# Peptides against a protein of PDB entry 4JHK: the designs that were tried, part 23

Target 1, 212 residues: chain A of PDB entry 4JHK
Amino acid sequence: EDYKIQSFDLETQKLLKTALKDPGSVDLEKVSSVIVDQSLKDQVFSREAGRICYTIVQAEAKQTNGSVFRRNLLNRLQQEFKAREETRKRSTQEWVCLVSFICNIFDYLKVNNMPMVALVHPVYDCLFRLAQSDALKNEEEVDCLVLQLHRIGDQLEKMNVQLMDELFNLLRDGFLLQEDLSSMGRLLLLEILEFRAGGWKLSDTAQKYYYS

## One batch from the design tools (peptide; aimed at target 1 S67 L77 Q78 V111)

Design b2_p10_8_s4 (made by RFdiffusion4, then SolubleMPNN; from b2_p10_8, 5 letters changed)
Fold by OpenDDE base, seed 3:
Parts: C-alpha cells; structure tokens; sequence
Structure b2_p10_8_s4 (fold): chain B 212 residues (1-212), chain A 10 residues (1-10)
C-alpha cells in the first residue's frame, strides 16, 4: 500500500518509508515526533497519520517485539491532550488538528483489533469540549466535531453509550436553542443527528444533500 | 461535565 506522505521533504519521506518496512533501522522516537508535529499542523494528514502509525506499530512488534514507537507516540499525544485548553486559546486550527489526531489514533491504533480503552475518555472529552456553546458558534470547530463523529461515532458509542447520549443531548440543544450558530453549523448538526439516528449510516444521496 | 484525567495512554 502507498501512504500519502508527499507533504514531507524527501529525506523525511525516506525516513517514514523505512520505518514502515524496517522500523528497527531508524530512530523511532524521531519518527513519532515527525508524525505528531505534522498532524498538529495539518488536519488532512491526521487521517493518514493514524494508518501510518498503526503500520509502524505492527511492524515494530513483529520485527523486534518492541514498542518504542507507540510509547513515544502516545506519551506525546497525552502531553498535547493535557494542554488542549491552552492550545484552543492559542489557535483554533491547532486545536481541531489535535482533536482530529487523537480521534484518528483511536480509530487506527487498535490492539488485538480493539480500541485502546485508555483513549475513550480523552476522545469524549475533546468532543464534549467541541459541543459546548462557545465552540459550536465556531464553524471550524463544528466541522471538526461532525467529521470525527462520522469517522468514529459508532465505535465510541459501543465503548460508552451513556456518554454518547449525553453528547448528543448537547448537540440537539445547540441545534435547536443556540442563536449564534452559523447556517452551515446548524446544517452540519442536523446531519449528524440524523446520521446517528440512522444507526451511524447515511446514504450517498443524503450525504450529497448535506454537503453540496 | 467533569474533565477526565486519563491514565497513561501507553
């Protein structure tokens, strides 16, 4: 499989490609740092980053029975999570990149084909923060919230349905009662409400309607 | 809504 790493310079691309195939031959701490740094700047890369991380984790485990990459990755992720409110105050863009990255790591970095339980509450914490009234009025935050729920909402609900119910209570309230939502934000909230109500599924026709 | 203080991610 090919990985979308064209945004990196050639030297870094080589480093990442080597990590994917022969993780024991590279500095995996450096690799993790590079991936995290780019994921915090580019929300689009975050999705691919999850897949890349999973592949490196599996390759290292198979090759050396090691976990250097995963340890460094998750330690850095936890540091960023702890500082999330400061990040949000500094830059909405960096904040939504952080949320996207955490969610995509949750999505891809599975152990024995199961989500990492330790990431469940951190993910919900991020989504609940995006569901607060001060965040719902920001279209960039609403975009992020809805995107993550499309990607991992069904998995999160399986891990904790009570938290998902609470989250969607906030989203319904925001959709119905909050006056300073943008038209697009309100549309996105309506769509995600219907998405969950439909069992986390949406027809291609309906999706085109909401995202036209 | 209380903030969750997670255990180590690793």
Amino acid sequence: as target 1 above (212 residues)
Amino acid sequence: MPLYVPPPFT
Scores: peptide ipSAE 0.146, ipTM 0.746, DockQ to the pose 0.112
OpenDDE base, seeds 1, 2, 4, 5: peptide ipSAE 0.135, 0.139, 0.143, 0.132; ipTM 0.743, 0.744, 0.750, 0.738

## One batch from the design tools (peptide; aimed at target 1 Q78 F81 P122)

Design b2_p11_3 (made by RFdiffusion4; failed a check: the pose's geometry)
Pose (drawn by RFdiffusion4):
Structure b2_p11_3 (pose): chain A 212 residues (1-212), chain P 11 residues (1-11)
Amino acid sequence: as target 1 above (212 residues)
Amino acid sequence: SKKLESFYPEL
């Protein structure tokens, strides 16, 4: 019900609500463009845009059996994904938004009730980038890293365990060895090590230790 | 540290 589009221009809100019901009536290329554009600019939308993208993808399949919107969206995201390092230099805020959005699409948009394998390596590419020492010194990026691991970390490991293993080695390494990792960064990494070791769930006691 | 090589699938 709530796609979290309050950040949008009033005209665009109408465009988006229209695409949900009658995709054939709207420019799906323009629609995908305004969604990707806004997703890089607003944090709340970046972690929620998957709902509205899925609703539109399903609406097109139902109405016209087409997947044009899905296609425009994936190709536009791929372009942003390819330019990820340049976007990170320009704005940490935009970069964490891109990661949140890509990961939200991996969670919501399924292909025959299965995850899109096309996004497995790209998501790991993003999380490995967050696990680097130059990224871990920024609580903003560590926050982004652990958000994705909480949300799709489990699904991602099923698709590829080797990568999740090597990724968590970087987490342990940064935890023990890195000195400019902050107190909050340490709390966040410790919680995610326990989270994964516990099978991707938060224990009652960890809930008490880490969170208010 | 290890870095993961980038890959771009066909869509």

Design b2_p11_3_s1 (made by RFdiffusion4, then SolubleMPNN; from b2_p11_3, 7 letters changed)
Fold by OpenDDE base, seed 4:
Structure b2_p11_3_s1 (fold): chain B 212 residues (1-212), chain A 11 residues (1-11)
Amino acid sequence: as target 1 above (212 residues)
Amino acid sequence: QLVLPRYVPEL
């Protein structure tokens, strides 16, 4: 399996590659820190980070039955989550990277093939924050929101349909009532509303409308 | 009309 880690320097790439195969031979706290730091800067890597993290977790479990990496990862994740409002204030880009990272960890870092229950509310909290009026007017935040819902919405709904209903009520209201949405933002909201309504998929007709 | 970037949902 190939992992997209070319954004790191060669030394760090070697560190990550070693962690993926022989986690006991590296500083797993450092590895987790590097992955989180990069995920907070690069939304594209954030998606890959989930897969990388899962692989390292599995490798450590097999090698030593340990969970040092996961513990450090989740501790750092919790720290970033707690500081999410400050992150958003500092940088929209860093904020959407944070959301992406949390969502991707939820998506990939499964326990016994199930999502980590502890991440459900943090994920929803992030998505609800993106669904507030001050965020919906920012196209970058809307894009992040819609992207995450495309990626994990179906899984997240299975964990808590009531929260998903509440979230989409906000999105519907934003689409219908909020005046300062960008044209793209409004279209994104419409698409995701239709996406969920269609069972987390689009009809061929809708596919052509939005993407052709 | 506007064209959205294609999202690829994963199951």
Scores: peptide ipSAE 0.127, ipTM 0.776, DockQ to the pose 0.032
OpenDDE base, seeds 1, 2, 3, 5: peptide ipSAE 0.098, 0.114, 0.105, 0.133; ipTM 0.753, 0.764, 0.739, 0.776; seed 5 fails the geometry check

Design b2_p11_3_s2 (made by RFdiffusion4, then SolubleMPNN; from b2_p11_3, 5 letters changed)
Fold by OpenDDE base, seed 3:
Structure b2_p11_3_s2 (fold): chain B 212 residues (1-212), chain A 11 residues (1-11)
Amino acid sequence: as target 1 above (212 residues)
Amino acid sequence: SLVLEKVVPEL
């Protein structure tokens, strides 16, 4: 398999490649730290980070029946989640990277081909925070919210439809009632409302309408 | 807010 790790230096690339194939031969705490740190800086990388993490977890389980990497990863994720409000105050960019990373871990790091139940409420907490009025006025936060719902909304709804209904009540109210939305933000909210209403799917025509 | 639980890998 091919993984997009060209943004790292050669030494780190080697470390990651080794972790993917022979996790028992590297410091998995260091590997987890490198992945989390980069994911908190680059929202685009967080998608690839999910795949990388899943592969390392599988490789370690198969090789040694170990869970060192997963433990370190989730511990770090817990720390970042606890500090999410401080992160948001410090940097919107870091905040949306954190949300993106948590959502991508939810998407890729499955157990027995099922999402980790322990991540459901933390993910919803992040999305609800993005759906508050003070966040909806920030286009970067709206972009993040809509992107995550496109990626994992259907899975999250299966885990808790009540929370999803409550979340979309906030989004509908924001679309209809909030006065300080950007034009793009309002368009994105409309699109995601339509996306869910269509069973978490958009036709090719609709996709072109909103994003071409 | 909820905390992340320790999960035993089952792959």
Scores: peptide ipSAE 0.019, ipTM 0.575, DockQ to the pose 0.091
OpenDDE base, seeds 1, 2, 4, 5: peptide ipSAE 0.019, 0.016, 0.017, 0.017; ipTM 0.595, 0.584, 0.581, 0.576

Design b2_p11_3_s3 (made by RFdiffusion4, then SolubleMPNN; from b2_p11_3, 5 letters changed)
Fold by OpenDDE base, seed 2:
Structure b2_p11_3_s3 (fold): chain B 212 residues (1-212), chain A 11 residues (1-11)
Amino acid sequence: as target 1 above (212 residues)
Amino acid sequence: ELVLEPFVPEL
């Protein structure tokens, strides 16, 4: 199985490859830090990072029955989450990468085949932040918000339908009432409203309409 | 306002 790690230098690629197959032979704290660092720079990688993290977690569990990687990963992730407002202020790009990574970790790092309960509120907090008026006017943040809801919205709703209702109330209000949305942002909000209303799915025709 | 929980105990 191949992983998209070409963005790293060769030494780091070797480190990651070793972590994937023989996690006990590497510094898993360093591995987790490297993955988080890159995920904060590259939103595309953050998706792959979730899969990589899952694989390392499973490999360590099988090899040593350990959870060093997961613990370090989540600890670093929480540090970044705590500083999320500072991150957003510094760089919208880093902020949406952070949100994307948190959402992807939620998506991939299951515990007993279930989402990690501890991540539910942090994920919602990030999505609610993206749903505020000051964020909805930024197309990059809207893109992130809508993307995450497409990926994990159904799972999040199962964890807390009340929060999902509240979130989508904000999105509806943003779509209808906020004046400084871009045309694309407004279109994306409409699409995601329709997506949820349709049971977290769209017909092929509708998908082509919104994303042509 | 959301009630946030620790992801894991701090190291």
Scores: peptide ipSAE 0.081, ipTM 0.726, DockQ to the pose 0.218
OpenDDE base, seeds 1, 3, 4, 5: peptide ipSAE 0.067, 0.073, 0.047, 0.071; ipTM 0.713, 0.723, 0.699, 0.720

Design b2_p11_3_s4 (made by RFdiffusion4, then SolubleMPNN; from b2_p11_3, 6 letters changed)
Fold by OpenDDE base, seed 3:
Structure b2_p11_3_s4 (fold): chain B 212 residues (1-212), chain A 11 residues (1-11)
Amino acid sequence: as target 1 above (212 residues)
Amino acid sequence: QLVLEKVVPEL
């Protein structure tokens, strides 16, 4: 099983590889910090980060029955979540990386094969923020919103269908009524509306229409 | 807002 960590320097790569196989032999606080820092800079890495985090959590549980890594990871995540409005003000790119990271942790860091209930409202809070008019006019935020809904929308709906209905009411209103959407933003909103309406699935023909 | 550390289930 290979992990995509080539973007790190060789020393950090070694640290991460060791954490994946022998978490008890490394500083897990440092490992969590490195993963979070990189995830806040690189949205693409956030997907891999979720998988890496899950593997480390399982490895530590099996090796020492410990949860040091998960505790440090979630504490840092909570700090970043609390500061999300300031992050958005400072940098749209950092904000969408934060949202992507939170969503990917929700997706991968399952306990007893279940999503962590504690992450449901934070995830929805982020998605609702992206669905506000001031965010929908920014194509980078729309890209992030639609990407996360493609990845975890079906899981989130199972956790709280009422919030999902409310979220998609905002997206429908944005698609129909908001005047300052980009052409691409409007196309993405239409696609995600169709995606949910189709049971969180798209036909191959529809996929080619939107993304080929 | 919930404190994540306190509400996370154990593995």
Scores: peptide ipSAE 0.020, ipTM 0.589, DockQ to the pose 0.085
OpenDDE base, seeds 1, 2, 4, 5: peptide ipSAE 0.018, 0.017, 0.018, 0.020; ipTM 0.601, 0.592, 0.591, 0.589

Design b2_p11_4 (made by RFdiffusion4)
Pose (drawn by RFdiffusion4):
Structure b2_p11_4 (pose): chain A 212 residues (1-212), chain P 11 residues (1-11)
Amino acid sequence: as target 1 above (212 residues)
Amino acid sequence: SDDVSWADLVD
């Protein structure tokens, strides 16, 4: 019900609500463009855009059996994904928004009730980037890293365990060895190590230790 | 591969 589009221009809200019901009536290329554009600019929308993207993808399949929107969306995201390092230099905020959005799409947009394998390596590419020492010194990026691991970490490990293992080695390494990792960064990494070791769930006691 | 579109892979 709530796609979290309050950040949008009033005209665009109409465009988006229309695409949900009658995709054939709207420019799906323009629609995918305004969604990707906004997703890089607003944090709340980047972690929620997957809902509206899925609703539109299903609406098109039902109405016209087409997947044009899905296609424009994936190709535009791939372009942002390819330019991820440049975007990170320009704005950490945009970068973490891109990662959150890509991971939200991996969570919501399924292919025959299965995850899109096309996004497995790209998501790991993003999370490995966050696990680097130059990224871990920024609580903003560590926050982004652990958000994705909480949400899709489990689904990602099923698709590829080797990568999740090597990724968590970088987490342990940064935890023990890195000195400019902050107190909050340390709390966040420790919680995610326990989270994964516990099978991607938060124990009652960890809930008490880490969170208000 | 990044030379192949994600959309093409999904299709």

Design b2_p11_4_s1 (made by RFdiffusion4, then SolubleMPNN; from b2_p11_4, 5 letters changed)
Fold by OpenDDE base, seed 3:
Structure b2_p11_4_s1 (fold): chain B 212 residues (1-212), chain A 11 residues (1-11)
Amino acid sequence: as target 1 above (212 residues)
Amino acid sequence: DDSVSWAELAE
C-alpha cells in the first residue's frame, strides 16, 4: 500500500515505513508522537494519519499481539482533548486540527471492525463545542464541523442517535437564528442539515470531493 | 468522564 508521508524528512519516513511493516523493530512511542505532532499541525494529513495508525495497530497486533502503539496514541490524544479549550483559545487552526484528528482516528481505528466506543463521547463533545454560537461565527470551525459530519456522521448516529439529534437541534437553531453567521457558514449548515435528512449518503461525485 | 483512560477502554 502507498501512504502519503512525503511531507516528513527522510529519516522520519523510514521510521514510519518500518513501523508499518515491522512495528516491533521501532520505538512505537516515538512513532505515535510524530504522527500526533504532524496531525495537530496539518489538518489534511490527519486523514492519512488515521489510515497509517490503523495499519500500525493491525501490524503490531499480528506480529506480537501487542497494543503499545495504540496505547501511546490514545493517551496522547486524551491529553490533547483534555486541553482542548486552551488549544482553541491559543489557535483556531490547532483546535480544528485536533478535532479533525480525533474524528479521523474514530473513523479509521476500528477494533474488530467496530468503532471505538471510548471515542464516541469525546467526538460528540468536540462537535458540540463547534456547534456553540461562539464557534459557529468562525468559518474555520464551521468548515471543520461540517467536514467531520460528512465523514463520520452516519457512524456517530449509529452509536448514539439521541446525541446526534441534540447536535442537529443546535445546528438548525444556528442556521435559523444566529445573526452573525457568515454567508458561507450559513450555506454549509444548510447543506449538512440536508445531508443528514438525506440519510448521510453522498453521490460518487460528492464522495470524491470530500474524501480525496 | 475525561478521567477514564481511553487506552484502557479500548482494550
Scores: peptide ipSAE 0.550, ipTM 0.903, DockQ to the pose 0.851
OpenDDE base, seeds 1, 2, 4, 5: peptide ipSAE 0.544, 0.543, 0.548, 0.544; ipTM 0.900, 0.901, 0.902, 0.901

Design b2_p11_4_s2 (made by RFdiffusion4, then SolubleMPNN; from b2_p11_4, 8 letters changed)
Fold by OpenDDE base, seed 3:
Structure b2_p11_4_s2 (fold): chain B 212 residues (1-212), chain A 11 residues (1-11)
Amino acid sequence: as target 1 above (212 residues)
Amino acid sequence: DDSIPWSELAE
């Protein structure tokens, strides 16, 4: 099983590889910090980061029955979440990376084969923020919103259908009523509305058309 | 409640 960590320097790659196989032999606080820092800079990496985090969590649980890595990871993530409005003000790119990372942790970091209940409201809070009028006018934020809903929308709805209904009411209103949407933003909103209406499933042909 | 650590809620 290969992990995409070539973007790190060789020393950090070695650290991550060791954490994946023998988490008890490394500083797991440092490992979590490195993963979070990179995920906040690279939205593409956040997807792989979720898988890496899950593997480390499983390895530590099996090796020592510990949860040091998960604790440090979630504590750092919660700190970033609390400061999300300041992050958004400082950099849209960092903000969408934060949202992407939180969503990917929700997607991959299962506990007893179930999504972490603790992350449900934080994820919805992020998506609701992206669904506000001031965010919908920014293509980068719309891209992020639609991407996350494609990845975890079905799982989130199972956790709280009421919040999902409320979220999509905002998206429908944005699609129909907001005047300053870009052409691409409007297309993306329409696509995600249809995606949910179709049971969170899209044909391979349609998927390639919009996102390949 | 955002004041409760996520790490504690996960356990």
Scores: peptide ipSAE 0.414, ipTM 0.881, DockQ to the pose 0.875
OpenDDE base, seeds 1, 2, 4, 5: peptide ipSAE 0.414, 0.408, 0.411, 0.412; ipTM 0.881, 0.881, 0.881, 0.883

Design b2_p11_4_s3 (made by RFdiffusion4, then SolubleMPNN; from b2_p11_4, 8 letters changed)
Fold by OpenDDE base, seed 3:
Structure b2_p11_4_s3 (fold): chain B 212 residues (1-212), chain A 11 residues (1-11)
Amino acid sequence: as target 1 above (212 residues)
Amino acid sequence: SSSIPWSELAE
């Protein structure tokens, strides 16, 4: 299996490749730090990062029955999550990268083939923040919100349908009542409202578009 | 938000 890590320098690429195959031979704290740091700078990488993280977790569990990588990864993410409001104030780009990464970890980092229950509320907290009026007026935040709901909305709803209903009440209100939405933002909200109403199902073509 | 470390909740 090939992983998209060409954006890293050669030394870091070697580190990541080794972690994927022989996690016991590398500093897994360093590996987790590198992945988180890059994911917080590049929203596109966060998707691949999720897959990489899952593979490392599985490899370490199989090799040593350990969970050092997962522990370090989740601890770092929790720290970033705690500081999310400060991050948002400092940089919208960093904020949406953080949300994207947390959502992608939720999507890929399964435990016993199930979503991590620990991440359900943090993910919803991020999405609810993006659904507030001050965020809905920013196209970058709306893009992030809609993208995550396309990717993990069905899984999140299965974990807590009440929170999903509450979230979509906010989105509907934003679509109908908020005056300072951009034209594109309004279209995106309408699309995601219809997407959920249609059962969160994507065609093969649509799936490629949103997940690539 | 959880006051318990996510890493502990995952185990």
Scores: peptide ipSAE 0.413, ipTM 0.878, DockQ to the pose 0.795
OpenDDE base, seeds 1, 2, 4, 5: peptide ipSAE 0.411, 0.409, 0.413, 0.413; ipTM 0.876, 0.876, 0.878, 0.879

Design b2_p11_4_s4 (made by RFdiffusion4, then SolubleMPNN; from b2_p11_4, 3 letters changed)
Fold by OpenDDE base, seed 3:
Structure b2_p11_4_s4 (fold): chain B 212 residues (1-212), chain A 11 residues (1-11)
Amino acid sequence: as target 1 above (212 residues)
Amino acid sequence: SDSVSWADLAE
C-alpha cells in the first residue's frame, strides 16, 4: 500500500517508509514528531496521517508488542490539545488543523477495531468549541466542524449520544438564532443537521467527496 | 480531562 508522503523531503520520506515496515529500526519519537508537525500545518495531510499512524502502531505491535510510537504520538497530541485556546488565538488555520488531526486520529487509530475511548471527550471538546458563537461566525471553523462531523459523527454518537445531542442543540441554535453567520456557514450547518437526521449515511460517491 | 494521560488510557 502506498502512502501520500510526497510533501516531505527524501530523508523524511525514507524515515516514514521504514517506520511503516520496520518501526523498531527508527526513532519513533522523531517519526511521531514529524507527523504531528506536518499535520498541524496541513489539514489535508492530517487525513493521510491518521492512516499512516495506524499502520505504524500495528506494525510496532506486531514486531515488538510495543507502543512507543502511539505513546509519543498521543503525548504530543495531548500537549497541543491542552494549548488549543492559545493556538486558536494565534491562528485559526493552525487551530482547525489541530482539530482535524485529533479527529482523524480518532477515526483511524483503532484499538482492537474500536475507537480509542481516551479521545472521545477531547474530540467533543474540540467540536463544542467550534460550535460556540464566536467560532460559528468564522467560515473556516464552520468548514472544519462540518467536515469532522461528516467523517466521524456516527462513531462519536455511538460513543456518547448525550454529548452529540447537546452539540447539535448548539448547532441548531446557531443556524436559527445567530445573526452573524455567513450565508455559507448557515448552509453548512443546515446540511449537517440534515445529515445527522438522515442517520449519518452517505452514498459511495458522497463519501469519497467528504473523505478525500 | 487534561490531567489524565491519553497515552496511559489507550493501554
Scores: peptide ipSAE 0.564, ipTM 0.901, DockQ to the pose 0.877
OpenDDE base, seeds 1, 2, 4, 5: peptide ipSAE 0.561, 0.559, 0.564, 0.559; ipTM 0.902, 0.903, 0.905, 0.903

Design b2_p11_5 (made by RFdiffusion4)
Pose (drawn by RFdiffusion4):
Structure b2_p11_5 (pose): chain A 212 residues (1-212), chain P 11 residues (1-11)
Amino acid sequence: as target 1 above (212 residues)
Amino acid sequence: SEPPWADLSVP
């Protein structure tokens, strides 16, 4: 019900609500463009855009059996994904928004009730980037890292365990060895090590220790 | 080159 589009221009809100019901009546290329554009600019939308993208993808399949919107969306995201390092230099805020959005799409947009394998390596590419020492010194990026691991970390490991293992080695390494990792960064990494070791769930006691 | 994600994600 709530796609979280309050950040949008009033005209665009109408465009988006229209695409949900009648995708054939709207420019799906322009629709996918305004969604990707806004997703890089607004944090709340980046972590929720997957709902509205899925609803539109399903609406097109139902109405016209087409997947044009899905296609435009994936190709635009692939372009942003390819430019990820440049975007990170320009704005950490945009970068973490891109990762949150890509991961939200991996979570919501399924292919025959299965995850899109096309996004497995790209998502690991993003999380490995966050696990690097130059990224871990920024609580903003650590926050982004652990948000994705909480949300799709389990799904991702099923698709590829080797990568999740090597990724968590970088987490342990940064935890023990890195000195400019902050107190909050340490709390966040410790919680995620326990989270994964516990099978991707938060224990009652960890809930008490880490969170208000 | 990396193929379009859309081509890999056909339902």

Design b2_p11_5_s1 (made by RFdiffusion4, then SolubleMPNN; from b2_p11_5, 3 letters changed)
Fold by OpenDDE base, seed 3:
Structure b2_p11_5_s1 (fold): chain B 212 residues (1-212), chain A 11 residues (1-11)
Amino acid sequence: as target 1 above (212 residues)
Amino acid sequence: SEPPWSSLSEP
């Protein structure tokens, strides 16, 4: 399999490649730290990071029946989550990277082919925060919110439909009532409302039109 | 205090 790790220096690339194939031969705490740090800087990388993390988790489980990597990864993510409001105040970009990464971990890091139940509420908490009026006026936050709902909305709804209903009530209210939405923000909210109404499915053509 | 995600996510 090919992983997009070209943005790292050669030493780090080697570390990651080794972790993917032979996790027992590297410091998995260091590996998790490197992945989290980069994911908090680059929202685009966070999706690839999800795949990388899942592969390392599986490789370690198979090789040593260990879970050192997953433990370190989740512990670090939980720390970042706890500090999410401070992160948001410091940098919108870092905040949306954090949300994106948590959502991508939820998406890719399955346990026994199921989403990790422990991440359901944290993910919803992030999305609810993005759905507040002070966040909806920021295009970066709206972009993040809509992107995550496109990626994991169907899975989240299966875990807790009540929370999803409550979330979309906020989004509908924002779309209809909030006056300081940007034109693009309003379009994105409308699209995601229609996306859910359509059963969380878009044609490939529609997806390309809106997000390519 | 919140329980560790790592402990809650163990199969």
Scores: peptide ipSAE 0.504, ipTM 0.908, DockQ to the pose 0.842
OpenDDE base, seeds 1, 2, 4, 5: peptide ipSAE 0.502, 0.502, 0.502, 0.503; ipTM 0.907, 0.907, 0.906, 0.909

Design b2_p11_5_s2 (made by RFdiffusion4, then SolubleMPNN; from b2_p11_5, 3 letters changed)
Fold by OpenDDE base, seed 5:
Structure b2_p11_5_s2 (fold): chain B 212 residues (1-212), chain A 11 residues (1-11)
Amino acid sequence: as target 1 above (212 residues)
Amino acid sequence: SMPPWSELSVP
């Protein structure tokens, strides 16, 4: 299996490749830090990072019955989550990368073939933050919100339907009542409302309206 | 304080 790690220097690429095949021979704390650092800069990589993390977790469990990588990864991610408001204030781009990475870890890093329960509320907290009035007026944050709901909305709803109902009440209110939404932002909110109403999939009609 | 995520989803 091939992983897209070309954005790293050659030394780091070697480190990551070794971690994927022989995790017991590398510093897994360092590996986790490198992956988190790059994911906070590159939203595209954050999706690949989810797959990489899952592979390393499984490889370590099989090789040594250990969980050093997962523990370090989650500890670092939790630190970034705790500082999310400061990150948002400093850089919208870094903030949406953080949200994307947390959501991608939720999507790919399964435990016993199930989503990590520990990440359910943190993911919802991020999405609720993106659904606030000050975030909905920023197209970059709306893009992030809608993208994550497309990726993991159905999984999140299965974990807590009440929170999903509350989230979509906010999105509906934003769509209907907020004056400073961009035209594209309003369109994206309408699309995601229809997406959930359609069972987390687009109808043929909706596909034509929004993407054709 | 928030409980550690690494401890909340241990199999």
Scores: peptide ipSAE 0.449, ipTM 0.886, DockQ to the pose 0.834
OpenDDE base, seeds 1, 2, 3, 4: peptide ipSAE 0.446, 0.445, 0.449, 0.447; ipTM 0.884, 0.884, 0.885, 0.882

Design b2_p11_5_s3 (made by RFdiffusion4, then SolubleMPNN; from b2_p11_5 with A6S)
Fold by OpenDDE base, seed 5:
Formats: C-alpha cells, sequence, structure tokens
Structure b2_p11_5_s3 (fold): chain B 212 residues (1-212), chain A 11 residues (1-11)
C-alpha cells in the first residue's frame, strides 16, 4: 500500500515508512509528533494522516501488542484541542486544519471496528464552534464545517442523535436569521441541511442544483 | 482537568 508522504524530507519519509512496517524499531512519540505537526499545516495531508495513523496503530498492536503510538497521538491531539480558541485567534487556516485532522482521526482510527467514543464530544465541540455566529460569517470556516459533516455526519449522528439535532438547529437558525453570511456560505448551509434531510446523501434534484 | 483521551479510548 502506498502512502502520500512526499511533503516530508527524505529522512522523515524514511522514518514514516519504517513506522508503517516495523513500528517497534522507531521512536513512536516522534512519529506521532511529526504527523500531527504536518496535519496542522496541511488540510489535504490530514486525511492521508488518518490512514497512516490507523496502519501504525494496527502494526504496533500486531508486532508488540503495544499502544505507544496511539497514546502519544491522542495526548498531542488533546493538547491541541484544549488550545483550539487560541489557535483560531492566531490563524483560521490552522484552526480548520485542526478540526479537519480531529475529524479524520475519528473517521479512520477505528478501535475494534468502531469509532473512538472518546472523540465524539470533542468532534461535536469543534463543529458547534464552527456553527457559532462569529464563525459562520467566515467562508473558510463554513467550508470546513460542511466538509466534515459530509465526511462523518452519518457516523456522528449514530453516536449521538440529540447533539446532531442541536447542531442542525443552530445551522438552520444561521441560514435563516444571520444577516452577515456570504452568499456562498448561505448556499453551503442550505446544501448541508438538505444533505442530512436526505439521509446523509444528496437527492438527484439537489445534486443537479449544486454540482451540475 | 479533562481525563486523557488515551485512557478513555482503551477498549
Amino acid sequence: as target 1 above (212 residues)
Amino acid sequence: SEPPWSDLSVP
């Protein structure tokens, strides 16, 4: 299996490749830090990072029955989550990368073929933050919110339908009542409202309207 | 303080 790690220097690429095949021979704390650092800068990589993390977790469990990588990964991710408001204040781009990475870890890092229960509330907290009025007026935050709901909305709803209902009440109110939404932001909110209403898939009519 | 996610993620 091929992993897209061309954005790293050659030494780091070698480290990651070794971690994927022989995790017991590398510093897994360092590996987790490198992956998190790059994911916080590159939203595209954060999706690939989810796959990489899952592979390393499974490889370590099989090789040594260990969980050093997962523990370090989650500890670092929790630290970044705790500082999320400061990150948002410093850089919207870094903030949406953080949200994307947390959501991608939720999507890919399954435990016993199930989503990690520990990440459910943190993911919802991020999405609720993106659904606040000060975030909805920023198109790149709306883009992030809608993208994550497209990716993991159905999984999140299965974990807690009440929180999903509350989240979409906020999105509906934002769509209907908030004056300073961009035209594109308003269209994206409408699209995601219809996406959930259609069972987390677009109807033929909606598909044609938004993407044709 | 929040409990570690790593502890909550142990099956």
Scores: peptide ipSAE 0.477, ipTM 0.889, DockQ to the pose 0.800
OpenDDE base, seeds 1, 2, 3, 4: peptide ipSAE 0.475, 0.473, 0.475, 0.472; ipTM 0.887, 0.887, 0.886, 0.885

